# Ledger of designs, part 315: peptides against a protein of PDB entry 6IDX

Target 1, 380 residues: chain A of PDB entry 6IDX
Amino acid sequence: KELAKLSADVTFATEFINMDGIIVLTRLVESGTKLLSHYSEMLAFTLTAFLELMDHGIVSWDMVSITFIKQIAGYVSQPMVDVSILQRSLAILESMVLNSQSLYQKIAEEITVGQLISHLQVSNQEIQTYAIALINALFLKAPEDKRQDMANAFAQKHLRSIILNHVIRGNRPIKTEMAHQLYVLQVLTFNLLEERMMTKMDPNDQAQRDIIFELRRIAFDAESDPSNAPGSGTEKRKAMYTKDYKMLGFTNHINPAMDFTQTPPGMLALDNMLYLAKVHQDTYIRIVLENSSREDKHECPFGRSAIELTKMLCEILQVGELPNEGRNDYHPMFFTHDRAFEELFGICIQLLNKTWKEMRATAEDFNKVMQVVREQITRA

## One batch from the design tools (peptide; made by RFdiffusion4, then SolubleMPNN)

Design b2_p28_3_s1 (from b2_p28_3, 16 letters changed)
Fold by OpenDDE base, seed 4:
Structure b2_p28_3_s1 (fold): chain B 380 residues (1-380), chain A 28 residues (1-28)
Amino acid sequence: as target 1 above (380 residues)
Amino acid sequence: SARERERERALEGLRRRFREQRRKSLAK
């Protein structure tokens, strides 16, 4: 206990480290010897002293043995561990992940998604906070190619719904520290959209062109069986498609793929449009057909609006920005659905379409409508 | 890269905040 308190002092820490004090503490953990009276209390103080000593940055985290890592991971994976030991073990793992890429790799192999999520399903907010902190550390240290796989693994284990039900909708006030961890998790989740936001459409990619054609099919041919053979009239079809792409509100009616070459929002806008068309088909068809049938110049161009709205949402949500240590602002709505960005887009595109009608807007008012919609989204 | 340096600064900020949080939570 006294050692744990004194370990917060840099002078004491320096002297204790020079006496190989950290090595002694690590060996106590590595031994796993439960035969001592007050073992749990002694272990909790040992882990506290270890953290406080390591927090001075005098000793590299890479000095830690694989046996020590396995013992700490064992305290996180075992169901009957003292809360004080569990809390300190989660904090040690988070610190290891944040401070060492080599330790990240070892911990990512030893700790399962299911174990991390189990620590969210408790009444202790401190344990929940450290569990989310460890998740955030793992996301931050994950290679870029593995971040999406990690997010998918958490989605499959219902991470968002568990956070919503056990943390956000809990019968307790959210502490500042938990709010920060939720903010960090939200930012890291939206940063998974950055690749798509910065991906230009390739006009020569047939698969990407087929998505635009699918948007047309869903809007205008939803009742027509796709079995109607490609009839030989290629020119009449091209002219027909140009009219359909105009009705969809694309800026480039001849080649809508060109509208997705601007980054941001690039392909992310097309992903949102396709999600809306497939998941909220009735809403999509309604928005498109209401504007395609207007002859009064008060049509809201869906394609253009979807692109600019996607860009606006990326700006509002700061997609691609790293978490700030000072911020604690999170949106509970983003924990209600695994595809929360696409769902938010679906809400906001309806709001945009409504606002366009209410303003009696024309194409000249486009920027004014977008500004009003921005204010509405940021005040909600 | 500039992005890597920004990531490193963000990590340092988060490490600092997490350290302060741990001190407040473990002192209880």
Scores: peptide ipSAE 0.308, ipTM 0.875, DockQ to the pose 0.874
Fold by OpenDDE base, seed 1:
Structure b2_p28_3_s1 (fold): chain B 380 residues (1-380), chain A 28 residues (1-28)
Amino acid sequence: as target 1 above (380 residues)
Amino acid sequence: SARERERERALEGLRRRFREQRRKSLAK
């Protein structure tokens, strides 16, 4: 207990480190010797002293052994560990992940997301905060190739639903520390959209063009059997499709693929449109047909609107920006659905269509409508 | 790169905030 307090002082820390004091503390953890009276209390103070000493930055985190890492990971994975030890063990693991890429690699092998999820199902908000903080650290330090895999592991219906039900909808007010960790998790989750946001459509890629054709099929041929493979469209079929792409509200109605070559929002706009068309088919068909049946200049161009709305949502949500240490502003709505961005797009495109009608807008008013919609989204 | 420097700055910020939160939590 005295050591844990004194370890916060830089002068004491320097002298204690010079006496190999950190090595002694690490060996105590590595030994796992439960035979001592008050072992749990002694271990909790040992872990506190270790953290305070390491916070001075005098010793590299890379000095820790694999045995030490395994013991700390063991305290996080064991069901019958004192809350005091668990809390400090989570804090040590987070510090290791944040301070060393080598330690990140070792910890990512020893700890599963499932083990961390178990610590979210408790009533202790401090434990929940440290568990999310460790998740965020692992996510932030993950290489680009593994970030999507981690996100898919997080997108396993369990993490989102557990955070929603046990953290956000818990019987306790959300503390500032938890709000920050939820913000960080939200930002890191939105940053997975950056790749799609910055991916240009290739107008020559047939598979990508087939998605645009599927949007047309769902809007205008919803009763037609999907078994009618788009046969080699005769010139008459190409002319028919040009009319349909105009009714869909694409800027380039001859080659709609060209509308997705601008980044941002690139392919992310097409992903949102396809999600709307497949998951909310009735809403999609209604929006398209209500505007395509208008013979007046008051048609809302769906394709153009969807692209510009996707771009606007990326700007509002700061997609591609890194988490800021000062921010605590998380949106509970983003924990309500697995595809929360696409669902938000689906709500906002309906709002845009409504606002367009209410304003009696024309194509010349497009930017004014988008400004009003931006204000509505940012006030909600 | 500029992006790598921005990432490192964000990491430094998160490390600072975590240390402050941890000290408040573990001092109880």
Scores: peptide ipSAE 0.297, ipTM 0.869, DockQ to the pose 0.902
Fold by OpenDDE base, seed 5:
Structure b2_p28_3_s1 (fold): chain B 380 residues (1-380), chain A 28 residues (1-28)
Amino acid sequence: as target 1 above (380 residues)
Amino acid sequence: SARERERERALEGLRRRFREQRRKSLAK
């Protein structure tokens, strides 16, 4: 207990470390010896002292043995562990992950997503906070190629719904530290969109062009039996498609792929449009057909609007920016759906279409409509 | 890269925040 208090002092820490004091503490944890009276209290103070000593940055985290890591991971995986030990064990694992790539690799092998999520299903907000902090640390330290796999694993284990139900909608006020961890998780998850946001469409890629064609098919051929294989007349088809792409509100009616060559938002805008068309088909068809039937110059160009809205949402949500230590602003809506960005797009495109109608806008008013929509989104 | 240095700075900031959090929560 006294050691845990003194370990916060840099002078004491320096002297204690010079006496191999950290090695003694690590050996106490590694031994797992439950023989002492008040073992749980002693262990909790030992873990506190270890963290405070390591936080001075005098000793490298890479000095930690695999046996020590396994003991700490064991305390996180055991359901009947004292809350004080669990809290400190989560904090140690978080610190290990943040401070060492080698320790990250070892911890990522020892801890399952399911174990971390189980610590969210408790009434103790401190445990929940450290569990999310460890998730955030793992996500931040993951190789770029593995981050999407981690996000998919979290979706499969219903991480967002569990956070929503057990943390956000819990019977306790959200503390500042929990709000910060929720913010960090939100930022790290939205940063998965950065690759798509910065991916230019290749106008020569047939698979990408087929997505644009699918948007056309869903909007205009949804009632037509798939048996009407569009006949062999390639040129008449091109002219027909140019009309359809104009009705969809693309800027380039001849080659809509050119509208997706600008980054941001690149391919992310096409992903949002396709999501809307497949998941919210009735909403998509309604928006497109309501504007495609207008010859009064008050048509809202869906394609152009979807691209600029995607770009605006990326700016508002700061897609590609790293988490800031001082921020704690999270959006509860982010935790309502696994594809929260695309769902937000679907809400905002309806808002844009409504605002366009209310303003009686023309193509010349496009930037004014977008500014009004920006203000509406940022005030909500 | 410049992006890697920015990521390192962000990591250092998060490490500071998490240390302060731990000190406040574990001192109880």
Scores: peptide ipSAE 0.313, ipTM 0.877, DockQ to the pose 0.909
Fold by OpenDDE base, seed 2:
Structure b2_p28_3_s1 (fold): chain B 380 residues (1-380), chain A 28 residues (1-28)
Amino acid sequence: as target 1 above (380 residues)
Amino acid sequence: SARERERERALEGLRRRFREQRRKSLAK
């Protein structure tokens, strides 16, 4: 206990480290010896002292043995560990992940998503905070190619709904540190959209063109029996498609693929449109048909609006920006759905379409409508 | 890269905040 308190002092820490004190503490943990009276209390103080000593940055985290890592990971994975030990073990793992790429790799192999999520399903907000902090550390240190897989693994284990139910809707006020961890998790998750946001459509990619064609099909052919296989497109069909793409509100109604060559929002806008069309088909069809039937120049161009709205949402949500240590602002809505960005897009595109009608807007008013919609979204 | 440096700065900031959090929570 006294050692743990004194370890916060840099002078004491320096002397203690010079006396191989950290090595002694690590060996105590590595031994796993439960034979001492008050073992849990002793271990909790040992882990506290270890953290405080390591926080001075005098000793590299890479000095830690694999046996030590396994013992700490063991305290996180065991169901009946003292809360004080669990809290300190989560904090040690977080620190290891943040400070060493080598330790990150080892910890990522030893700790499962399920174990981390189990620590969210508790009444102790401190444990929940450390668990999310470790998740955030793992996300931040993960290779770029593995971040999406990690996010998918958390989605499969219902991370967002668990956070919503056990943290956000918990019977306790959310502390500032929890709010920060939720913010960080939100930012790191929205940053997974950055690749799609910065991906230009290739107008020659047939698979991407087929998505645009699918948007047309869902809007205009939804009642037509799929048995009318679109045979080889005669010139009349190309002319028909050009009309349909105009009705969809694409800027380039001859080649809608060109509207997705600008980044941001690139392919992310097409992803949002396709999600709306498939998941909220009735809403999509209604929006498109209400505007496609207008001859009064008050038509809201869906395609253009969807692209610019996607870009606006990326700006509002700061997609691609790294987490800031000073921020604690998170959106509870983000935790309501795994596809929260696409759902937000679906709400906002309806708001845009409504606002367009209320303003009696024309194509010349487009930027004014977008500004009003931005203000509505940011005040909500 | 510039992005890697920005990431490292963000990481340093997070490390600092996490240390401060731990000190407040483990002192209780």
Scores: peptide ipSAE 0.319, ipTM 0.880, DockQ to the pose 0.940; fails the geometry check

Design b2_p28_3_s2 (from b2_p28_3, 21 letters changed)
Fold by OpenDDE base, seed 2:
Structure b2_p28_3_s2 (fold): chain B 380 residues (1-380), chain A 28 residues (1-28)
Amino acid sequence: as target 1 above (380 residues)
Amino acid sequence: SAREEKRKQALEGLIELFKKMRRESLSK
């Protein structure tokens, strides 16, 4: 205990390290000595002293042996470990993952996200915080190929549901440290949208063009009597599609694919539009048809609005930015649904359409409507 | 208390272990 307290002092830490103190602590943990195992308090103080000494940055984390990592990982994986040991073991693993890519690789082999999920189901918010912190560290340090797999594991309805039910809706007020870790997890989750946000549509890709055609089909062919068979010649068909794409509110009614060549938001806007059209079809059709039947220049251009709204949401959510250590603002709504971004888009596009009507906006008011909508979203 | 005495003994044991390991490290 005195050693752990003194280890927080950089002068003492320097002297203790010069006295091979860290090597001694590491070897004590590695040996799994019966003395440390019998006295959980002594092990807890040993781990605290180790963490405090390492946090001074005097000794590289790369000095840590695989045996030490396995012992610490063992304390996290064992069901009957003292809470004080578990908390310090999670903190040590987090620090290892954050400070060394080589340690990350070793830890990722020894610990699964599934094991860490068990520590979210406890009533102790400190353990929950360190478990999420370690999850976030693993997610942040994962290579891009594994990050998608981890993201799929995070997007697993299970982790989201556990965080929602055991952390966010827990019987305890959320502390600032937990709020920060929830914010970090939210940011890391939305950063997975960056690839789609920066993907340009290829106007020559037929599969991507077929998605735009599907948006048209859902909006207009659902009401069209099957008697208007597309048997009219290629020119009438092109002219019909140009009219339909104008009614959909695309900027380029001849080739709507060109509207998705700008990044951001690139293909992410098309993903949101398609999600709205498939999952919230009635809302999509209503928004499109309410504006397509207007000849009074008060039509809300859905296609343009969806693109600019997607871009705005990416800006508000800071998609592609690293989490800021000073922030603790998380949105519980993002833990309620697997496709929370697309659901947020679906809410915000309805808000935009309502605001457009209330303002009696024209195409010239477009930027003004977007500013009002931005203020409404950021105040909510 | 008996718990404080055990804590003191444990701390003394840790200090002795550290002193022993330090002596062993210095002897290599």
Scores: peptide ipSAE 0.016, ipTM 0.366, DockQ to the pose 0.017
Fold by OpenDDE base, seed 3:
Structure b2_p28_3_s2 (fold): chain B 380 residues (1-380), chain A 28 residues (1-28)
Amino acid sequence: as target 1 above (380 residues)
Amino acid sequence: SAREEKRKQALEGLIELFKKMRRESLSK
């Protein structure tokens, strides 16, 4: 206990490290698990002293043995560990992951996100905070291939649901530290959109063009009896599609694929449009047809609006930026749905369409409408 | 156990040694 307090002092830490004190603490943990398990308080203070000494940055985390890592990981993976030991063990693992890529690799072999999720189902908010912090550290330090696996895993849906039900909707006020970790997790989750945001559409890719054609089909052919589709020749079909792409509000009516060559938002805008069209089909059709039937120059260009809105949402959410240590602003909404960004887009595109009508906007007012919508989204 | 008590004593001894060194460094 007294060593743990003194270890927070940089002068004491320097002298203690110079006397191989940290090696002694490490060896106590490595050799002591069966003995120290009977003295949970002593082990908790030993782990605290170790963490405080390492936080001074005097000694590299790479000095830590694989045996030490296995002992600490063992305290996190075992269900019957003292809460005080578990808390310090989670904090040590977080620091190891953040400070050493070699330790990250070893820790990622010893623990799973599934094991960490079990520590979210407890009433102790400090344990929950350190468990999320370690998940965030693992997510941040994961290579791109593993990061995608973490994102696609049933574990993420389960993690989201558990965080929502046991942390956010818990019977306790959210502390600043927990709010920060929820913010970090939110930012890391949105950063998964960066690849799609920076992916240019290939105008020559037929599969990508077929998505744009599917948007047209959903908007115009779903209400039309397929019997009335005129079997008109290829040129009449091209001219008809050009009219349909104009009614969809694309900037390039001849080749809408060109509207998705700009990054940001690239293909992410097309993903949002397709999600809206498939998941919220009635809303999509309504927005498109309400504007396509107007001859008064007050039509809201859906395609252009969807692209610019996707870009705006990426800017507001700071997609591609690293989490800031000073921030703790998280939105519970992003923990309510697996496709929270696309759902946000679906809400915001309706808001944009409403705002356009209320302003009696024309194509010349486009930027002004987007500014008003930005203010509305950022105040909500 | 006898080993646990020896480890506790070793830790207490280290703490006292460092407190002594800190007092000596602050007096210079």
Scores: peptide ipSAE 0.006, ipTM 0.366, DockQ to the pose 0.020
Fold by OpenDDE base, seed 1:
Structure b2_p28_3_s2 (fold): chain B 380 residues (1-380), chain A 28 residues (1-28)
Amino acid sequence: as target 1 above (380 residues)
Amino acid sequence: SAREEKRKQALEGLIELFKKMRRESLSK
């Protein structure tokens, strides 16, 4: 106890480290001693002293043994662990993941997100905060290939549901620390969109062109049998498609693929359009047909609007930026749905279409409408 | 300073205590 308190002092920490004090603490934990295991309070103070000493940055986290990691991970995985030990063990693992890529690799083998989700189902908000903090650390330090897998996993859907039900909809006010961790998780989740946001459409990729054709089919051929393979269009069909792409509001109505070559938002805009068309088909058809039937120059160009709105949403959500330590602004709505960005796009495109009508906008007013929509989204 | 010397002595005592606990744990 006194050691844990003194370890917060940098002068004491320096002298203790110079006397191999940190090595003694690590070896005490590694030994799994009956003394420390029987006296949970003594272990909790030992772990506190270890954290406080390491936080001075005098000793590299890479000095920590695999045995120590396994012992700390063991405290997190044990169902009957003392809350004080669990809290400090989660904090140690978070610090290890954040400060050492080599420790991240070892911890990622010992701990699953599923084990951490169990610590979110408790009434203790501090334990919940440290559990989310460790999840965020693991997500932040994961290789790019593994980050996408973590997001797509059933564990992420379950994690989101647990956070929504046990944290956000909990009977307790959310503390600043928890709000920060929810913000971090939100930012890290939206950063998965960066790849698609920076992916240029290849105008020669037939699969990508087939998505644009599917948007046209859903809007204009909703009653026609899928038997007409998209590829065999006669010149008359190509001319028909050019008209349809103009009605869809693409800037390049001859080759709509060219509208998706600009990054940002690249292919992410096409993903949003396809999601809207498939998941909210009635809303999509309504927006497209309502604007395509107008001859008064007050048509809202859906394709152009969808691209610029996707770009705007990426800017507002700071897609591709790292979490800021000073921020705690999270949106509960992003925890309500797996495809929260696409659902937000679907809401915002309807808002844009409404705002366009209310303003009696023309194509010349496009940028002005987008500014009004930006203000409406950022005030909500 | 006299305070730093007392802190050093306290630190040495704590290290000795932890070394003792470690020895007692490794002997079982």
Scores: peptide ipSAE 0.013, ipTM 0.370, DockQ to the pose 0.022
Fold by OpenDDE base, seed 4:
Structure b2_p28_3_s2 (fold): chain B 380 residues (1-380), chain A 28 residues (1-28)
Amino acid sequence: as target 1 above (380 residues)
Amino acid sequence: SAREEKRKQALEGLIELFKKMRRESLSK
């Protein structure tokens, strides 16, 4: 206890390190000494002293042995560990993952996200906080291939559900530390959109063109009685599609693919449009047809609006930015749905259309409408 | 209390172990 308290002092830490003190602490943990195992409080103070000494940055985290990592990981994986040991073990693993890529690799082999999820199902918010912190560290330091696997995994849906039910909807107020970890997890989750946000549409990619054609089909052919087979002329079809793309509100109604060559938001805007069209088809058709049937200069250009709204949402959510240590603002809504960003887009595009109508906007008012919508989204 | 006495014995044991390990590290 006194050692743990003194280890917070940089002068003491320097002298203790010069006396090989950290090496002695690590060897004590590695040995599984009966003294430490019989007295959970002494082990908890030993782990505290180790953390405090390492936090001074005098000794590299790469000095830590695989035996030490296995011993700490063992305390996290054991079902009947003392809460004080579990808390410090989670904190040590978090610090290891954050400070050393080599330690990340070793820890990622010893600990599963499933084991960490079990620590979220407890009533102790401190344990929940350190478990989420370690999940966030693992997610942040994961290579892109593993990060995508973590994102696609059933584990993310399960993690989201557990956080929603056991943390956010828990009978206890959310502390600042937990709110910060929920914010970090939210930021890291939205950063998975960065690749799509920075992906330019290739106008020569037929599969991407087929998505734009599918948007047209869903909007206009779903109501067309199959009896009016448009006549065989390729030119009449091209002219018809140009009219349809104008009614969809694309800036380039001749070649809508050109509207998705700007990054941000690139292909992410097309993903949002396709999601809206498939999952919320009635809403999509309503929005498109309400604006396509207008012969007045008050039509809301859906395609342009969807692109600029996607860009705005990426800016508001800071997609591609690292989490800020000073922030604790998380949105519970993002834990309610697997496709929370696309659902947010679907809500916001309806808000945009409503705001456009209420303002009696024209194409010249486009930026003013977007500014009003931004204020409405940021106040919600 | 019996708990404080166990804490004291545990701390003394840790200090002794630390002193032993320090002596062993200095002898190598």
Scores: peptide ipSAE 0.015, ipTM 0.353, DockQ to the pose 0.017

